Peptides against a protein of PDB entry 6J54. Designs and how they scored, part 25

Target 1, 223 residues: chain A of PDB entry 6J54
Amino acid sequence: NENLFASFIAPTMMGLPIVTLIIMFPSLLFPTPKRLINNRTISIQQWLIQLTSKQMMAIHNQKGQTWSLMLMSLIMFIGSTNILGLLPHSFTPTTQLSMNLGMAIPLWSATVFTGFRYKTKTSLAHFLPQGTPALLIPMLVIIETISLFIQPVALAVRLTANITAGHLLIHLIGGATLALLNINTMTAFITFTILILLTILEFAVALIQAYVFTLLVSLYLHD
Target 2, 42 residues: chain B of PDB entry 6J54
Amino acid sequence: QFQFTGIKKYFNSYTLTGRMNCVLATYGGIALLVLYFKLRSK

## One batch from the design tools (peptide)

Design b1_p15_1_s4 (made by RFdiffusion4, then SolubleMPNN; from b1_p15_1, 12 letters changed)
Fold by OpenDDE base, seed 2:
Structure b1_p15_1_s4 (fold): chain B 223 residues (1-223), chain C 42 residues (1-42), chain A 15 residues (1-15)
Amino acid sequence: as target 1 above (223 residues)
Amino acid sequence: as target 2 above (42 residues)
Amino acid sequence: SELYKALVKLLAELY
């Protein structure tokens, strides 16, 4: 059991934490453009950032589009860390619930406070859905209030659970494949095929979770 | 769109102002209840 | 089959 969670232990080198370096490493993969006509890699990256930016900011007004830099940096950070975490012998910082809570809580609070600051009436009215029967108003307001406070927790847990579960499944299926090599080669081949499909799926999940995390933060800002 | 009169004008679940007032009234009621039980316990 | 086994072992060592 300890072998399953060994990959999730924060790495240290000679007692010094290298987690900070791992967290900062994805920033080196996205250099800033220096020329009008950049390298193909940089141009593709900028093109992808522009596409995602246009898609995510389409739902926001002029004030909401001010958050474009923050949201784009967030999706690039989470996406890059999740993808890099799928490399062999790599540590994914986003598997740590503390890190995801550290991102979710400030961003959620910022969106909520921004809503209350600029759209106080709409934000307060959001606690009560339209057309609610008068008898259900007090209970529903309480439920919506609780739902609001669950949002940062759900945001952090969703990201943590999806990435962590993916890593665990890859290790478990990989270990099972190795164990089945001496028992049944046909079954081992099936499990290996599942492992390949799972790894491809985890690449997609890594990007989707980054997008969903950023999108939900964006939606909370829009509300 | 909706023309409400009387108390329904200020407390309704359809208008933005009405919904806001309902939410504030609910929070105020809960706060008063909590305050009542806190003062009663003392 | 040997290539498959070698690939599985290699992947198992990498992870």
Scores: peptide ipSAE 0.019, ipTM 0.690, DockQ to the pose 0.013
Fold by OpenDDE base, seed 3:
Structure b1_p15_1_s4 (fold): chain B 223 residues (1-223), chain C 42 residues (1-42), chain A 15 residues (1-15)
Amino acid sequence: as target 1 above (223 residues)
Amino acid sequence: as target 2 above (42 residues)
Amino acid sequence: SELYKALVKLLAELY
């Protein structure tokens, strides 16, 4: 099925890449406030940002709260791109593993290096859980080290897999529903219902994955 | 709460300093092993 | 039955 993956191809217009415009488009949806009392849409956006900011930054000290702007921008970017990706004929940049790695690796490295720089003793101690038997210390330290390096990969793959899988399921079930229309009407109706429910679920997944990605980055910062 | 003497004072899995030293010792050991195998081929 | 058929066809054209 060559057409199943056509939606994941980087779009071009007359030979020019349009991916850059797609990536920058979500920024237009979140204008900066200009008034003391803003429009309803801006007020709702600010309210959501404040709520998420309070929730995510509650685990951080004042020093860690300096990352609030970075984390909030990250969740807004990923969330908006994921939601826009559910529109017909849309291209979601977050389905590209290259993009997600490009976000995950720098953020992960920044959090890890920040931890080692300001909390060296605590960060090094995290490689060995408390109460570990003496004989298991070397092996556990190695495992924990490997676990650390898997973190950026896990961040990128999780986001990519969830968003990509959602898109594929919508296409597959939609295609199956169309194929079953002339075969069994009742079965086609069931699959269509599942398609609707799945679409609703994918909206939730889009937001959840954005939140989880940002949350994990914040947790790595917290150490 | 934890009173350790001797080598256990510096290398333990309970205190923060002890855990850090254990980690450093592990990395140091691995580094020495890698160095040994590299120099062994020469 | 015609409604969901139309919706499915519409969605199939959009995606």
Scores: peptide ipSAE 0.020, ipTM 0.691, DockQ to the pose 0.014
Fold by OpenDDE base, seed 5:
Structure b1_p15_1_s4 (fold): chain B 223 residues (1-223), chain C 42 residues (1-42), chain A 15 residues (1-15)
Amino acid sequence: as target 1 above (223 residues)
Amino acid sequence: as target 2 above (42 residues)
Amino acid sequence: SELYKALVKLLAELY
């Protein structure tokens, strides 16, 4: 069990936490441009950011579009950290529920507070779906209220569970492949193929989870 | 646009104001219930 | 194959 979860412990050197450096490392991969026409790598990065920004912020008004910088930085941060976490012997900070809750709760509270501040009537009305029968109104309002408070938890747990489960599966299938090498080579080959396919899938999951996390925050802001 | 009369004008599930009032009424009812149980326990 | 075994061992060492 210790060997399986060794990659999920917080790394320290000489008693100093390296987690802070790991979290800051992805920022080095996205430098700020200084030229009107940048090099190919920076241009591609900015192009991707602009595309995702346009798609994500299309549902927001002018006031909501002011959140574009924060949301784009969030998706880039989570996406980069998740991908880097798939490197051998790497530590993924987003596998820590504490970190994801630390991001989810403030962002969720900010979106909810912003909604109540600028769209009070609409925000209160969202606790009751349109067309609800009169007899079900009290119960449904309670359920929707509970649903609101589950949102930050679901946001954090979804990200944590998907990334953590992916890591565990890669380690388990990898270990099984190694164990089967001396028992049955054909079976080991099959398991290794599954491992490769799973790794590719986890790269996609890493990006998707980053997008979903940011998108849900954006949707909560829109509502 | 929906036309409601009487109490349904203020409490309905179709208009924005009606939905808001229903939510507020629900919260108010819960608050009163909590207050009632708190007072009876004393 | 020996190549397959080498790749699996290499990956096992990396992870």
Scores: peptide ipSAE 0.019, ipTM 0.678, DockQ to the pose 0.013
Fold by OpenDDE base, seed 4:
Structure b1_p15_1_s4 (fold): chain B 223 residues (1-223), chain C 42 residues (1-42), chain A 15 residues (1-15)
Amino acid sequence: as target 1 above (223 residues)
Amino acid sequence: as target 2 above (42 residues)
Amino acid sequence: SELYKALVKLLAELY
């Protein structure tokens, strides 16, 4: 049982945490462009960033567009860390709930505060869905208020749970495949095929969770 | 689009202002209840 | 089959 969760323990070297280096590593994969026409990798990265930026920020006004850099950096960070976490013997920082809460709470609070600061009427009205029966208004306002405070927690837990569950499943199926090698080779082949398909799925999940996390932050900003 | 009169003009679940006022009224009511119980205990 | 077993063992060692 302890071996199943060993991959989620924060790695240390000589008692010093190397998690900071692991978190900073994805930044090296996205160098700053220096030329009008860069190499293929940087060009593709810039193209992807532009596409995602245009798509995600389309719902925001000019003032909301100021968050484009933050949101794009967020999705690139989470996405890259999640993808790198699928490498063998790698540690995924986003599997740590503390990490995700550390990202979710400040961003959520900033978006909520920004909403109340510049769109006070709309933000206050958001606690009551349109068309609510009069008798349900007090209860629903309370529920929506509670829902607001659950948003950062749900945001962090969703990312943590999905990435962690994916890693656990890969390890379990991988372990099962190894165990079945000496028992039934045919069954081992089936489980290995499932493992491959699962790995491909986890790559998709890694990107989707990064996108969803960033998108929800963006939606909270938009209100 | 929506024509409200009287109290419904200020407290409704359809207009932006009405929804805002309903939310504020709800929070105000809760605050008053909390204050009432707090003052009653003292 | 031998390549499969070798690949599975290799991957199992990597994870």
Scores: peptide ipSAE 0.019, ipTM 0.691, DockQ to the pose 0.014

Design b1_p15_2 (made by RFdiffusion4)
Fold by OpenDDE base, seed 1:
Structure b1_p15_2 (fold): chain B 223 residues (1-223), chain C 42 residues (1-42), chain A 15 residues (1-15)
Amino acid sequence: as target 1 above (223 residues)
Amino acid sequence: as target 2 above (42 residues)
Amino acid sequence: LVFSVVFYIFVMSLV
């Protein structure tokens, strides 16, 4: 069944990696504004970016708002790559765990180190929830420490698993629909309806996962 | 508004300083245990 | 109808 995962293989041409070009392609879809009054498309993009920026940075103080550019670029990158990955015969780089780990670990470490640098007391206190009974303090501190180190892994795996699973389901249901066309048209119609609903769901998942990934990074920065 | 006296003033799960001290004490205890086992094997 | 055809082609492209 390795053919099912053929769509997740990194594409190469003449031994040269095309993955680099695919990763950089979404950047072309978000041009920088040059005029005071831009066209409709760019204006809508800027409006959406401003709304998401205001929503995400509302939980941060003035010092935390310095990360606004990084977080907005992250959500736009992940969101755009996930949406583009739903195109036929397209490769989604975010389906690769290595890429997601490459994003999650540095960002997580940066937020944790930033917390320890500027909010040392609060960051250390975060390992012990308030109101913990005295007998549970050592065990809970250990658990919270382990939980902290699992955060980057969970962040990367969540994004990878959700996007990959969605892509696999679309391929499987699509293949089943085509196979059932010659066997039972009614069943094929039902399967096709499920495929449509699943595709809509995957569009939503693509955006939600980008938002959740960025939001969690933001929350780790805040805490 | 918690009034802590004695050891609870420095090691409590309610105040920020108390929580920090508890975490540091836990890490210190673990480090001492690891050191003890490392020295015991020699 | 056009959407259905486009979507059908999309599905075929996925397999």
Scores: peptide ipSAE 0.057, ipTM 0.706, DockQ to the pose 0.014
Fold by OpenDDE base, seed 5:
Structure b1_p15_2 (fold): chain B 223 residues (1-223), chain C 42 residues (1-42), chain A 15 residues (1-15)
Amino acid sequence: as target 1 above (223 residues)
Amino acid sequence: as target 2 above (42 residues)
Amino acid sequence: LVFSVVFYIFVMSLV
């Protein structure tokens, strides 16, 4: 059991936490532009960021569009860390629930507080759906308040569970392929093919989870 | 626009003001219930 | 063949 979860242990060398360096490493992959016409790699990165920014911030007003920098940095951070985590012998900080809660709770609280500050009437009205029968109002308001507090937990657990489950499946199927190499080569080839398909899927999941995490934060801000 | 009369003007599920008042009323009711049980337990 | 070898090494490194 320890061998299965060995990749999820926070790495340290001589008592120094290497996790901080791992978290900071993705920032090096996205340098700041200095030229009017940048290199091809930087131009593609900026183009992708602009496209995603336009798609995500189209729902927001001018005040909401101020959050564009933070939301874009968040999606780039989570996406890059998730993809880099698929490298062999790598540690993904986003597999740690503490990391995801550390991001989810402040962002959620900020969106909720900003909503109450600028749109107090609408924010309070969201606890009661429109057209609710009068007899169901007290129960539904309670359920909606509970739903609000579940949002940060669901945001963190969704990201953690999807990334962690993906890593576990890759390790398990990878171990099975190695074990079957000496028993049956044909079966080992089939399991190896499944592993390849799974790894491709996990790359997609890594990006999707980053997008969903950021999108939900943005959506909570819009409400 | 919906036209409501009496108490329904302030407590309705269709207008923003009505929905807000309903939410505040429910929270107030829960708070009063909690206070009642707290005083009863003494 | 190169991709297969690289991926094999990748799998070996994962376990």
Scores: peptide ipSAE 0.053, ipTM 0.699, DockQ to the pose 0.014
Fold by OpenDDE base, seed 3:
Structure b1_p15_2 (fold): chain B 223 residues (1-223), chain C 42 residues (1-42), chain A 15 residues (1-15)
Amino acid sequence: as target 1 above (223 residues)
Amino acid sequence: as target 2 above (42 residues)
Amino acid sequence: LVFSVVFYIFVMSLV
């Protein structure tokens, strides 16, 4: 049904695409601190960023910690866009596979190339797990190589699929609730309850997917 | 810890250098096979 | 009543 996928169409205003404005909007929600003692909202944001940065950068050495700004900006961007997408009549750019591939492929390539540049021996050694029987070495190297190239695709598809599936479920359950209002009030109430629980779950999924995306990028950087 | 002699010294599944050499050898073999298939058709 | 109306609008906005 065309109505189900209408929310995933890129919005336009007066024939002009407003997708760029939607992508830039989350940046307005996170202003830069100007005071030593900031407002409560800014303080909470800074606290959350510090906590997440400590968790994600714990794996990396000082050289890897230079990526902290990049990874934190990434998680904030994806997280904010995913949360804003749960608003009614909202368009989530992260539901578009092109958007996620545009983030995943460059970041993945950067992490892989940095690994090969600074840790050539260890990076090449990762294609062969330790203790592999001699007969399985060629096959396993090929499999590991294929696995490496699947990483950016899996990274993008995971984010896209999770967010898109969540949106579709909310629309479908919402539509079912409206359809069942005149048929059976009890079943409509149950469906309505499921819708509420699902929306709460989707808020969590939105944050988790942002975290997983950035975490995997961080893990690829760690090699 | 690991004592290897001969060819096993350079091609091991345990040492980093050995693993690296195995990977390079595998890629080299694949490259040669691809090259062979391209050149055999003339 | 207010909550029901708001939620009804919300649900219709999602569909």
Scores: peptide ipSAE 0.028, ipTM 0.700, DockQ to the pose 0.014; fails the geometry check
Fold by OpenDDE base, seed 2:
Structure b1_p15_2 (fold): chain B 223 residues (1-223), chain C 42 residues (1-42), chain A 15 residues (1-15)
Amino acid sequence: as target 1 above (223 residues)
Amino acid sequence: as target 2 above (42 residues)
Amino acid sequence: LVFSVVFYIFVMSLV
C-alpha cells in the first residue's frame, strides 16, 4: 500500500528539496588526504580505494585505466549511498529509477562511444559472435544489437530493484514483528531473527550492487 | 590462420574484418528493407 | 541484552 512506499518519496522541507543535500552527503564521509601519514580512518579508506582500484583496473589497458577515477568515484558513491540508506529514517537516492537511469545511460553511452571511437573494428565485430553459421548471422546481429540497448536498462533496473526490494523487505518484516508482538511472542522472535539476518544481507547487497554496477560499466568499456 | 578466398574473404564469421563486414551488410540490408517499405507505403 | 535493545530501537526507528 501507500504506507509501504512512503519511505521512497523524495524528502522535502517546506517545499525545498533535500534530495540534493542527501546526494552530496556521502562525499563528506570520504575526505581527501592532507598529510603523508594520515589518520587511521583515512588511511583505511585510501587503502580500500587502492585495492578496489587495482582490482577493477586490472582488466583494462592504459587507455581504459583513464576511467579509473570515474569508476572509483562511482563505486564509492553508490556504495556509500546504499549503506547510508539502511540507516533508520534515511532516504536512498539509488531507490529512484530516474537516478539510476541517469547514471547508467550516460556511462553506458560513453563506453559504447569510446568503443566505437578507439576500437571501431572490434566494436562492430562484437555484434556478431565468432563462428556463427552464415544463415543465423542476420538474426543474431539483430539480437545482439537489441541486447546492447537493453544493457543500460538492465543496469539501472538491477540496482533499483535490489535496493528497493531490500528496503521493502526490511519495512515489511519490521512491521510484521511489531504486529506479532501482541499475537505470538515466539513467532515475533522468529521474524525478528529473520529481520536481523535480512539487514546483514542488505548490507552485503548494498556493497555488491555498487560493485556490480561499476564492474559492468567497466566490462562494457573493456569490450 | 583461416585462408578464405572470394566472397568468404570479406564476409566471414571468424575474422575480425569479416565479422565487421557481415554486421555492416546486415545493417545495410535492414536499412534498405526499411527504405523499401517506406517507399512502398508512399 | 544491550544489542537486543539497540536493535529493537533500530527496528522501531525503521517502522
Scores: peptide ipSAE 0.036, ipTM 0.702, DockQ to the pose 0.014

Design b1_p15_2_s1 (made by RFdiffusion4, then SolubleMPNN; from b1_p15_2, 13 letters changed)
Fold by OpenDDE base, seed 4:
Structure b1_p15_2_s1 (fold): chain B 223 residues (1-223), chain C 42 residues (1-42), chain A 15 residues (1-15)
Amino acid sequence: as target 1 above (223 residues)
Amino acid sequence: as target 2 above (42 residues)
Amino acid sequence: LEALALGGLLLLLLL
């Protein structure tokens, strides 16, 4: 059981944390363009960023558009770290709940405070759904208030749980495949096929979780 | 679209202002209850 | 907004 979670321990070298370097590594994969017409890789990256930016920021006003850079950087960071985490023997920083909370809480707080600052009436009204029966108003306001405070936790836990669970599943199926190699080769082949399919699924999950995290932050900003 | 008269004009779950007032009233009520129990214990 | 949040949660449960 100890070996199962060994891959989730923060890596250190000579007592010094190298996790900082791992977190910084994805930044090297997205160089700043310097030309009007860049390389194919950079052009594709820019195109994807433009598409996602247009999609996510379409719901925001001009003031909300100022968050475009932050939200795009967030999705690129989470997405890249999640994808890189699927490399063999790699450490995924987003499996650490502390890191995800570190991202979720400030971003959530910023969105909530921004909402209260510029849209005070709408933000306060958001604690009561439209059309609520009069007798349920106090209870529902309390529930909605609690729901608000659960949002940063939900953001962090969602990302952490999905990525961690995926990694655990890949590890378990991979371990089972290796164990079955000498027991039943046919069964081992089946489990290996499942592992491949699961890995492909985890690539999709990695991107989806990055998108969902960023989208929810954007949604909280919009209120 | 909604025609409210009296107190329902200010406290309703349909208009933006009404919803805001309901939320504020709820928070105010809770604050008063907490204050009441706090003062009662002292 | 609720539908989008629910959709995200549903995706979380399915994937």
Scores: peptide ipSAE 0.045, ipTM 0.794, DockQ to the pose 0.022
Fold by OpenDDE base, seed 3:
Structure b1_p15_2_s1 (fold): chain B 223 residues (1-223), chain C 42 residues (1-42), chain A 15 residues (1-15)
Amino acid sequence: as target 1 above (223 residues)
Amino acid sequence: as target 2 above (42 residues)
Amino acid sequence: LEALALGGLLLLLLL
């Protein structure tokens, strides 16, 4: 089924990779403010960043709040790339598992190492829940350690799976609507309505997955 | 605020230090088992 | 959130 996955192939023009330009493009949508009172678009962007920053950093202490810049840049990057990926004939870099693993593994490792460095006792204690019966301690510690190592994989796979699945559904239902136009116009209209509803849902999913990815990284830092 | 005596003072599931020691003991035990099987094969 | 992840993963496997 090469036709179904054709939209996920890394685009190249004349043998030159366009992927680098696509990844850098979202940065142009968020210009740096130069005035005290900025344009309406910039002011809205700043307001959204401040709102999300306050929500995410409310869990962290002063030391954890130093990560605000990185976490906000991460959510803006993933969110913008996911939304841009919903454009027709666009390539979404976040559909590539390699990219999401490339973001998830370093961020997860940084949060884990930061936890062990500054809060060694509490971080080690998290491998054993309070009140565990003595006989279950060794197995529970093993399970908790495995759970820790699954975190970066789950983080990357969650993002890639949700975004890729959304793109595939839009493609499949879109193809089905075109095929049904010559068979039954009424059913094609119903399928088209579902496609519209699905596209609206995918806009929401794009933002939610960006938020969840960043939130989980933040929560791992808090632990 | 738990009062533990003997070995339970150092290895318990309620205190922070006890939980940490239990985790370290588990890792140490696993490491020793892996080391034993590795040395046995050689 | 987990349901969305599982649903997306299952969808990717089935499609």
Scores: peptide ipSAE 0.038, ipTM 0.783, DockQ to the pose 0.026
Fold by OpenDDE base, seed 5:
Structure b1_p15_2_s1 (fold): chain B 223 residues (1-223), chain C 42 residues (1-42), chain A 15 residues (1-15)
Amino acid sequence: as target 1 above (223 residues)
Amino acid sequence: as target 2 above (42 residues)
Amino acid sequence: LEALALGGLLLLLLL
């Protein structure tokens, strides 16, 4: 139904895409620190970034830690956009598969090329698990090669599907609550309670998907 | 420590170099097969 | 972490 998917249409104003402004808006919520001791909000943000950075970069060596800035910016971007998308009548750019592919493919390619450039032997050896019987080697190498090329698609589709499904479910339950108001008030109240619980779940999903996306990119870098 | 002799020294699933060579051999074989079918069709 | 992600995805599919 077009009415159900209306919230996923890219907004425009006077023929100009507002989507660009929506994508840039989350960056305004994270100002750069200018003092030794900053405001409480900035301090909390820095603390969260430091904690996530320590957790994600613990698996990387000194050369891999160069990616820390990029990975932290990625998680902050996806997380903030997903959370803002839960506002009423808001558009989430991450519901668009094109955007997620636009992030996934370059980052995946960068990790793969970085692996081949600095760890050529290890990266090539990764296509064959250790201890494989000789007869299965050709087939397994083919499967692992296909698996590698599915990775960017899996990253994009996972993020898109989870966020989109959450939005659809909120709209469906929300529509059901309004319809039940005239039929049975008690059932409408139950449905409304489910909607609230679902909204809380979607906040968690929004953050988890941002973290998973960034983490998987990081893991591909580690090989 | 694994000690391999003969062809297994270069093509094994236990050593890093052996695994790499197996992967390269597989890709080379596929490339030759594709080339063969391409030349056959023309 | 993968198990957590799979668990979250499964929960989403069940809802």
Scores: peptide ipSAE 0.037, ipTM 0.773, DockQ to the pose 0.020
Fold by OpenDDE base, seed 1:
Structure b1_p15_2_s1 (fold): chain B 223 residues (1-223), chain C 42 residues (1-42), chain A 15 residues (1-15)
Amino acid sequence: as target 1 above (223 residues)
Amino acid sequence: as target 2 above (42 residues)
Amino acid sequence: LEALALGGLLLLLLL
């Protein structure tokens, strides 16, 4: 059982935290453009970032557009780390719940705080859904306030669970394929096909989870 | 639009102000209950 | 394999 989680242990080199370098590595994949006409790869990246920015920030007013840089940097960071984590024998920092909580809690608190600062009446009214019967108001307000505090936890756990489960499944099926190569070649071929399909799915999940994480933060900002 | 009079004007679940007042009233009630139990334990 | 994959990804970024 412990061998299944060996790949999720934070790597260290000579006692030094190499995890910091792993976290900083995705930033190297998105260099700042310096030319008027950039390379094809950089142009495609900028185009994709622009499209995602327009999609995510379309629900926000001018004040919400201020968060565009933060949200786009977040989705690029989580997306890039999740995709790089699918490399063989790679460590994904987003599989660590501590890291995801470290991202979720500050962002959630910032969105909630900005909501209370600029839209105090609407934010307070959000604790009570419209049209609630009078007798259920106190209980529903309590439930809604508890729901608010569960949001950052759910945000972090969702990302961690989805990425971790995907990595575990790839590891298990990959190990099973290697074990079956010497036992039954036909079964090994079937399991290998499943592994390929699963890896494609995990690429999609990696991007979707990054998008969902940023989208939910954006929705909390919008209230 | 809804037409409310009396207490329903300030504490309703349909208007923004009414919803806000209901939330504040519930939090105030909980705070008073906590304060009551805290003072009782002394 | 990890180093090779990272090298390939970096090469794609430089194109």
Scores: peptide ipSAE 0.019, ipTM 0.724, DockQ to the pose 0.016

